# Peptides against a protein of PDB entry 6GMG, part 253

Target 1, 331 residues: chain A of PDB entry 6GMG
Amino acid sequence: DSDDRVTPPAEPLDRMPDPYRPSYGRAETVVNNYIRKWQQVYSHRDGRKQQMTEEQREWLSYGCVGVTWVNSGQYPTNRLAFASFDEDRFKNELKNGRPRSGETRAEFEGRVAKESFDEEKGFQRAREVASVMNRALENAHDESAYLDNLKKELANGNDALRNEDARSPFYSALRNTPSFKERNGGNHDPSRMKAVIYSKHFWSGQDRSSSADKRKYGDPDAFRPAPGTGLVDMSRDRNIPRSPTSPGEGFVNFDYGWFGAQTEADADKTVWTHGNHYHAPNGSLGAMHVYESKFRNWSEGYSDFDRGAYVITFIPKSWNTAPDKVKQGWP

## One batch from the design tools (peptide; made by RFdiffusion4, then SolubleMPNN)

Design b2_p20_3_s1 (from b2_p20_3, 15 letters changed)
Fold by OpenDDE base, seed 4:
Structure b2_p20_3_s1 (fold): chain B 331 residues (1-331), chain A 20 residues (1-20)
Amino acid sequence: as target 1 above (331 residues)
Amino acid sequence: SVEEDLERAYQSQLARYNGL
């Protein structure tokens, strides 16, 4: 129960973290130790280390979403989401493939749909778009200039995003970012902001009006990216978990992974930071742990989820929550 | 709302812990 959640205590600003522990190809630590690392590495505002505030610690305590929350500065809205779906693969597998032994048709279709998403291409698309946005931001001192730059960049690249409506999440994302409007943030100056990326894993079968099979095994048609743009309509994502397929089975509603603005060109070498569950040191769940995973580990996800979206948001350049290079773990 | 999302997250995270 959420009642067991505890806000991690403050950590002294100068306290060094303990070494992370290896866990299934990822680096793992308890949330308190992550706070220590965060203060040493990611807390910098205008080049100065900051103690993680009580508010930030509270955000962090919510688990996987908390990691993205504290680093992005806002609760994830997931409006500007990208994915890649191989329609031809999907059609071909449905046509030529067969359910596995004991696999229902619905389960087969759900699995094939899940497998038709390319996490790497989805991530790459988000990075591509973030790069375009960053170029548009760089010398723009008002939103109008940013939007003009963005349209020009997209036109030059013949990107289908140029055809998006002005009210689309793509064009409205910056103006809807609280830190953009903050005096100590962007101060309404796009050039003070940068695009960052996080990922959300979630379940496709969230439509309550759909069949039980879709809720159990996935909705093959749900949350597909739009052709050309790669945009995913996330409006139907209501954080509804997968329905149990057997008695006593339960699934998690979502997972969040923080990438930020790493410049590592090799996707496989990028580091994704995420949490396991809300912080409940005195409860049955125990203390929250934070993981720093390579892309492979992150993108594998869990059986709880059959969709992965890569979401773009913005943070002030003065924040160091999204550095160019992220080191996995701590020595 | 954020609160609603968080409440759901708590319930789901419990399930995750039990399943992992």
Scores: peptide ipSAE 0.138, ipTM 0.778, DockQ to the pose 0.704
Fold by OpenDDE base, seed 3:
Structure b2_p20_3_s1 (fold): chain B 331 residues (1-331), chain A 20 residues (1-20)
Amino acid sequence: as target 1 above (331 residues)
Amino acid sequence: SVEEDLERAYQSQLARYNGL
C-alpha cells in the first residue's frame, strides 16, 4: 500500500557509510546507507558537502525513480530519449525465425522486437549527443548562444538532429529545466549547466486500444527510435505496466537507472545507480535498497520491460550528483 | 501530472521484487 511509504530519517553529515554488499556484480545497500554515501560523495554544492534535505529524502523514498529524482533535481520527464533499433535484424528474424515451442505468434514478435534493440548503441548515442550539448554549453552565456552553438556542432557532424524543430524536446530541454532558471543553479547561463544521462525501462504495450496480445507480449512497433536521430517519442509512455499473461502475475511499471556524466569510455565499466522499490521499512515490501550496477547488469533489465531508453537532462555544474568518476559500492 | 505518475508508481511497486 502506498500508505506504507516512509521518508528515511536524516543522516548526520559526517556519518560514514557502512560497506556495501556485493550481489551478482552489483553493490547493494539499504537506502539510509546510500544517503550517507550521497552526503559524502554526491551532495556537494559549490564544493561544499550538504546534508540531504527532507525534500530530497522524500524524493529518494519513491524507489528507482527516486534515485534519478534526487540526483537530477527534478522528477523525470523522459522527453529527450534515445535508443537504437536494428530494423534489419527485426525483419530477418520475423521472416526466417520461428516461434519457440509453446510460444504464440504475438509473443514471438514481441520477443524479437525486444531483442532487436541494442542497449549499448542506444547508450552510446545518448553519450554522443550529451557530448555535443556539453560543447555547445561550455561558452554560451544565454540560451540563444547555446542553440546557435548546438546547431553548428550538429552541422559539423552532419547529425540528423540539426533538422529537429525548435520546439522539439532536443532544443527545448534546457529551457524546460527548472535548475537552469534558479539563481543558485544555472541562473539562465548555459555555461553553468551540463548534460547528464539516465535510463528508463518500460513496457511497449501500453495502448489500451490495441490488442490484448500487444499488452501482454509487447507492441513490436511502439517506442522505436527515429532513423538518423535515435530519438524516441515518449509521449505515449503513461507508466502502464505489462498485462498479466497468467493469473496472479503482476509487473512493475518502470525502472530508472542514474548514470550522470561519467567519462569512462568503456560502457561495460560504467556504473548505474537504481532502487528496488519505495521505502516501506514497516510494510510488506521492507526497506528500500539502492543498487550500483555495471552496465551489463543494468541493461539486462527484467521481463517486466521490453523497452529501454537513455534520456538526457541537465544539472548545474555546481552539483556533484554527476561526477566524472563513480566508484561502485563503499569504500 | 507528476502526482498521477507517482500514484501509479506506488501501485506498481507493490509487485516489485528485490533487484529492480
Scores: peptide ipSAE 0.129, ipTM 0.781, DockQ to the pose 0.504
Fold by OpenDDE base, seed 1:
Structure b2_p20_3_s1 (fold): chain B 331 residues (1-331), chain A 20 residues (1-20)
Amino acid sequence: as target 1 above (331 residues)
Amino acid sequence: SVEEDLERAYQSQLARYNGL
């Protein structure tokens, strides 16, 4: 019940964080302590530390999505999403594989589909595209110049994204970013913006008109990336959780992880920041915790989800919410 | 609404992240 959600109190600007707790390859802390770290490390606007505002603290209090929300500056729209799917593996396993003991055909197909996604390749595709976009942004002082640069970059790389419609999320993403239009943000100058990445985990079986089996075990055909581009149509993602397969079973609707714009070439060494649930210090769920996970820990996900997407959005270069290097934990 | 989207997400996350 969202009624138990509480906005974390303000933290003094100069208050240093307490040490994070290491746990299963992650660094963990309570949300209040994350606010302290955020103010010291990520809060900078034009090189000056900022206290996390009440609005930002409220966003953060929503849990995993709150971490992405605070750092990206907007509620995730998930329009520009990428993934990688091995179609050959999927077809071969369906043809030659067999259900496990006690596994239904629908469960088998759902599992095979889930296992046919490559999280690392999906992440790499998003990074590749973000890099192209950043090159297009670098010397562009209006949207037209940005789009021209982007098309040239794509043509040079023979990238299938060059064939996307002008109205596609790929080409419209910058103009639809609120911070791009803000005076203290991009001020309509693409060269003041940079591409950033976050990830969403969610359930494929969200179609209410589909079979109960798809809702319980996944829809093997849903949320696949388009060949060549890697784009995922997220329009049918309505934050509907997996259906229970047994009495008393319940699933979460999504998970969000913030990457930003780290330059670490080794995916396994990248740090992903995420939260467990909304902040309810006086409720049954308890206080919100924030995790800084390595890619392996993040990409593993949970049984609640059978899809992962890597999403590109934009933030002003003057923000420090997406630094080149992210240190896990504190100190 | 954002609140409606978020209401469905929170109940079982604690156990997963704590290794329970």
Scores: peptide ipSAE 0.145, ipTM 0.786, DockQ to the pose 0.419; fails the geometry check
Fold by OpenDDE base, seed 2:
Structure b2_p20_3_s1 (fold): chain B 331 residues (1-331), chain A 20 residues (1-20)
Amino acid sequence: as target 1 above (331 residues)
Amino acid sequence: SVEEDLERAYQSQLARYNGL
């Protein structure tokens, strides 16, 4: 019950983290220790480390989404989302493939759809777009200049995003970022902002008007990327979890992983930061833990989810929540 | 609410991460 959620206490600014623990190829620690690491590594504003504020600690306490929340500075809106889907593979497998023994048709279709997504290509697309956006942000001192630069960059690359509507999440994302408008943030100056990436895992079968089978096994047609752009319409994602297939079974509604703006070219070497559940040290769930996972661990996901999206947002360049290099664990 | 959406995620998360 959310009533058991507790905001982690403040940690002294100079408190060094305890060592992280290995956990299934990940680095794991309790939330309070992550706060210590965060203050030493990610808290910097204009080059000065900061104590995590009560508000930030409260955001963090919400679990996996809390990690993305505290580092991005806003609750995830998921509007600018990318994925990669192999339509040919999907069609061919549906046509020529067969359900496994004991697998229903709906389960088969849901599985085939899930397997037709390429997490690595989706991530690569988001990184490509973020790079273009970052170039467009350079030396752009107003939104008009940014948008003009962006269109030029896209045209030069023959990118289908150049044809998106001016009101699309792609073009409106910057103006809709609170930190862009903040005096100590972007101050309405695009050149003070940078693009960052996080990922969301979620369930496709969220339509309550659809069949029970789609809710249990996935909706093969839901949350596919648009051809050419890779954009995913996230408007129908309402954080509805997978429906149970047996009595007593329950699924998680989402998972969030923070990537930021790492420059590591090898996707497999990138680090993704995420949490398990809300912080309830005195409750049944216990203390929140934070995980730093390699891409292979993150992209593997869970049976709770059949979709992965890679989302672009923006933070001020003065923030150090998205450094070029992220080290897994501590020390 | 955001909180309600978050609450639904948490009950099964512990079991998921511990079962990995």
Scores: peptide ipSAE 0.122, ipTM 0.774, DockQ to the pose 0.405; fails the geometry check

Design b2_p20_3_s2 (from b2_p20_3, 16 letters changed)
Fold by OpenDDE base, seed 4:
Formats: sequence, structure tokens, C-alpha cells
Structure b2_p20_3_s2 (fold): chain B 331 residues (1-331), chain A 20 residues (1-20)
Amino acid sequence: as target 1 above (331 residues)
Amino acid sequence: SIEEDLQRSYESQLAALAGK
């Protein structure tokens, strides 16, 4: 019950974190201890540590989405999302493959579609686009200059994103970022902002007008990236979970993982920060835990989800929530 | 609401993590 959600208490600014615990190849800690780490490592504004505010602690208390929320500065809108889908593999497997023993046709098709997504290539595409955006940002002092730079960069690279509409999520993302407009943020100066990345896992079979089989086993045609751009239309993502396949079965709506702006070239060495559930220390779910996972652990996802998207948003360069290097765990 | 969307998510996630 969401009524059991509690905002974690404030932690003293100078309080050092307790050691993280290893958990399934990840570093794990309770939310209060993550706040301590966050204040020591990620809280900096203009180079000065900040105590996590009550508002930020409240955002964080919402679980997996809360980690992305507190670090990005806004609730995820997921509009600028990227993925990679191997159409040839999908078609070939559907044509030449066969359902496993006991697997229905719908289950087979859903599984084949899920397996046709390449998480690493999707992540790579997002990083590529973020790099282009960062180059466009660095020498632009107004939005017009940023957009001009962006178009030039895309043209030089012959990137299909150059053909996107001016009102598309791709071109409107910066102006729609609250921190861009804030005085202590971007202050309407693109050169004060940088592109950052987070990831969302979700279910493809969300169309209530579709067959029950698609809702149970996935919609093979849903949430595919557009050819050339890699953009995923997220407009139909309504946080609807997978439908139960048996009585008593239940699935999670989504999972969020925060990457930020790490410069590590090896995807396998990148660190993704995420939470398990909303903070309910006095409730049945218990205290929220925060996980720092390597890409392999993050990208594996759960059976609750058959889609992954890598989303670009923006934060002020003065924030340290997206440093070049992220160290897993503590110490 | 945000809270409603989140409420549906978290119980199964805990179970999924425990199963890995």
C-alpha cells in the first residue's frame, strides 16, 4: 500500500556511509545509507556538498524511479528514448524457429521479439546521441544556437535524426527541462547543461484493446525503435504491467536505472543505480534498498519486462549527480 | 497518479530480486 511510504529522515552532511553489501554481483545498501553516499559524492552544486533536501528525499522514497528522479531533478517523462532491434533476426527466427515444448505461439513470438532487442547497441546509440548533443551544447548560449549546432552536427554525421520535426521530443527535450530554465541551473544557457542517460524497463503488451495473449506474453510489434534514428515512441507506455498468466501471479510496472554521464568506454564497466521499491520501513515491504549494478546486471532485467529503453535528458553541469566516473559501492 | 503507478510495481520487484 502506497500509504505506507515514508520520507527518509535527513542525514548529517558530514556523515560517512556504511559499507555497501555485495548482492548478486551488485552493491546494495539501505536508502538512508545511500543518502549519505549521495551527499558525499553526488550532492555537489558548484563544487560544494549539499544536504539532500526534504523534497529530494521524498522523490527518492518512491523507489527505482526515485533514484532517477533525485539525480535528474525531474520525474522521468521518457520522451527521448532509444533502443536497438534486429529486424532480420526477428523475421528469421519467426520463420525458421519453433516454439519450445509447452510454449504457446503467442509466447514464442513475444520471446523472439524480446530477444531481438540488443541492450548494448541501444545503450550505445543513446551515448552516441548524447555526445552529439553535448557538442552542440558546449558552444551555444541560447536555444537557437543549440538547435543550429545540433542540426549541423547531425548533417555532418548524416544522422537520420536531422529529419525529425522541430517539435519532436529530440529537439524539444532541452527547452522542456525544468533545470534548464532555473536561475541556479542552466539559466536558459545551453552551454551550462549536459546530456545524461537513464534506462527504463517496461512491458510491451499494454494495449487493452489487443488480445489477452499479447498482454500476457508481449506484443511483438510494440515499442520498436524507428529505423535510422533508433527513437522509440513511448507515447503508449502507460505503466501497465504484464498480465498474469496464472492465478495469483503479479508483475511490476517498470524499473528505472540511472547512468548519468559516465565516460567509461566499456559498457560492461558502467555502473547503474536503481531501487527496489518505495520506502516503507514500518510496512510490509520494508525499507527501500538502493543497488549499484554493472551494465550486465542491469540489462538482464526481469521477466516482468520485455522492453528496455535508454532515455536522454539534461542536467546542469554544476550538478555532480552525473560524474564522469562512478565507483560501485562503498568504500 | 504517480503514487498509483508506483504502488503496483514494488511487491513483485522484491520477489524478482530475491530470485536471482
Scores: peptide ipSAE 0.025, ipTM 0.672, DockQ to the pose 0.335
Fold by OpenDDE base, seed 1:
Structure b2_p20_3_s2 (fold): chain B 331 residues (1-331), chain A 20 residues (1-20)
Amino acid sequence: as target 1 above (331 residues)
Amino acid sequence: SIEEDLQRSYESQLAALAGK
């Protein structure tokens, strides 16, 4: 019950974290200890360490989405999302592949579609675009200058994103970012902002008008990236979980992982921060735990999900929630 | 609501993590 959610208490600003614990190949800790780490490492505004505010602690308490929420400064809107899909692999496997023993046709098609997504390429595309955006932001002191720079950068790279409509989430993302407009944030100055990345895992079979099989085993045609751009239309993502395939089975509606703006070139060495569930220390779920996972662990996901999107948003450069280097665990 | 969506997600995440 969401009513069991509790906001974690404040932690002293100078309190050092306890060591993280290994958990299934991840670094894991209780939410209160993550707050301690966050204050030491990620809390800095204009170079000054800050105590996590009550509002931020409340956001964090929402679990996996809470980690992204507190670090990005806003609840995820997921509008500017990227993925990579191997159409040839998909078609070939459907034509020449065989269902596993006991696997239905619908289950087979759903699985093949899931396996046709390349998480690494999707992530790399998002990083590429974020880099372009950051170059466009660098010396732009108004939105018009930013947009002009962005178009020039895209043209120079012969990127298909240059053909996107002005109303596209690609071009409107900055202006729709609350922290861009905040006085202590971007203050309407693009050069004070930087692009950051988070990831969402979710279920493809969310259309209630579709077949039950699609809801159970996935919709092979849903949430595919557009050719050339890699953009995923996320408008149909309504946080609907996978339908049970057997009695008693239940699935989660989404998972979020925070990457930020790490500069590590090797995707496999990047760190993704996420939570397990909302903080309910006195409830059945228990205290919230925060995980720091390598890309392999994050991108593997769960059977609950058959889609992964890599989303770009923006934060002020004065925030240290997206540093160039993220260290897994503590110490 | 956000809270409703989160409630639906969290119970299953715990199970998924515990099962690995």
Scores: peptide ipSAE 0.024, ipTM 0.668, DockQ to the pose 0.390; fails the geometry check
Fold by OpenDDE base, seed 3:
Structure b2_p20_3_s2 (fold): chain B 331 residues (1-331), chain A 20 residues (1-20)
Amino acid sequence: as target 1 above (331 residues)
Amino acid sequence: SIEEDLQRSYESQLAALAGK
């Protein structure tokens, strides 16, 4: 019940975190302890640590999306999303493969589609694009300069993104970022901003006008990346969960994982921060927990989801919510 | 289990953000 959501109380600025708990290869802690870590490690604005504000604590209290929200400074819009899909694998498996025993045709097609996505390659594409954007931002002092730099970078790399419309999420994302326009943020200076990445897991079968089978087992044609660019049209993602396949079965609507701007070259060693549910310490769900997972545990996802997107947004360089190195857990 | 916690987490988020 959403009415059970509670904003976590403030933590003293100098309060050190308690040790995180190991949990299935992840580091886990209660939300209040994450706030303590956040204040010590990620809260810095222009080199000075900050107490998490009531507004930020409220954002955080919404669960997995709250982690991304508080660190990115805005509610995820998911407009600039990337993925990798192996079309040849998909076609070959559909043609030469067969349903497992007891598996329906729709279930088979949904599974094959899910398996044709490569989370690592999707993440790599997002990192590649973020890198290009960061180079374009570095010495650009107005949006026009940024866009010109971006187009030049894309042309040099023969990247299909160079053909995107000026109004596309790819080119409009920066100017639509609130922190870019804030005096204490970017102040309309692209060179004061940097690209960051988060990930969303969600269900493909969200079209209510489609077949029940697609809602149950996935829509093989939905939320595929565009060839060449890797861009995923997220406009039809309405946070609709997978439909139950059996009585009593239920699925969750989404999961969000915060990566930021880590420079670790090995994807498997990158750390992803995410939450389980909204904070309800006095409710049935209980207190919110925050997890720090390695890429393997994050990208594996759950049966609730058959799509993973890697999204680019922007934050001021003066924020430390996206450091080059993220340490898993505490201490 | 972590899976159980995540399942509950996702349900809670849906309720809180989507009004379900």
Scores: peptide ipSAE 0.025, ipTM 0.672, DockQ to the pose 0.076; fails the geometry check
Fold by OpenDDE base, seed 2:
Structure b2_p20_3_s2 (fold): chain B 331 residues (1-331), chain A 20 residues (1-20)
Amino acid sequence: as target 1 above (331 residues)
Amino acid sequence: SIEEDLQRSYESQLAALAGK
């Protein structure tokens, strides 16, 4: 259990990583070695390489969320989330499709809903919005200027996000980012910040008042993106895992993958960094491993989840946790 | 498998949330 979690020890600043190994089509390494890579590649503040702090190592040790946590600088809030859902496909399949042999109606509907999400389009939408935000940030030296720029950009693109409330997660995301307010971060200067992206996988059937079938097989109506904006209301995500369908079965409540701010135009070539379990080198689970996956590997997800969201947050430009180019593995 | 590893991370995920 979590009591076996250990904070990985400090790694010397100049220690080079050992080679990663292939695993499930991904690049894989033990967490200690990831720390070494992180220090060489991602640790830079204002161009200066940094040793991962004890606090950061502790965050990292929590597993999948830890990778996003350490690189974003805060525990994920997931408020500004995007996805893409094909309503026509969903309706058509429900009408004309049939359950598989042995598949219940609830299973069928849940599966059809899951399959009606387009991960690539969801990711693309998030990248599009992040780009708009970055343009709005570029020469804005206060929040008011940022917001004005953002509205202008959205108007020029005839983007439905222009109609969002001023208090919406879309417009409030920057001001609610701790690193924006930090002296060594944004220092309240939007032009010192940049938009970054991570992804969360989770279960749709989280409503305790809903049917058991929805909790077991998914809620087809839950966590759909709003038309036009692509925004997903994440307020009902309580990190509740899928309900077991058989005795002894258990599911994870979420998975997180870090993308950052890669500029690779081909989605299939983008790299997503994530972890398996908490670090327990002296326990039964063993050491935490970190994976660097291509988009295909990440977006496929697991049976534990039927939703994927692509979330925008912000980090200081002085951080190198979200470089333009991410190289998979080591060397 | 990686899926099995993820499932084993559940307790740590809960702990992280509790610390939030």
Scores: peptide ipSAE 0.025, ipTM 0.681, DockQ to the pose 0.067; fails the geometry check

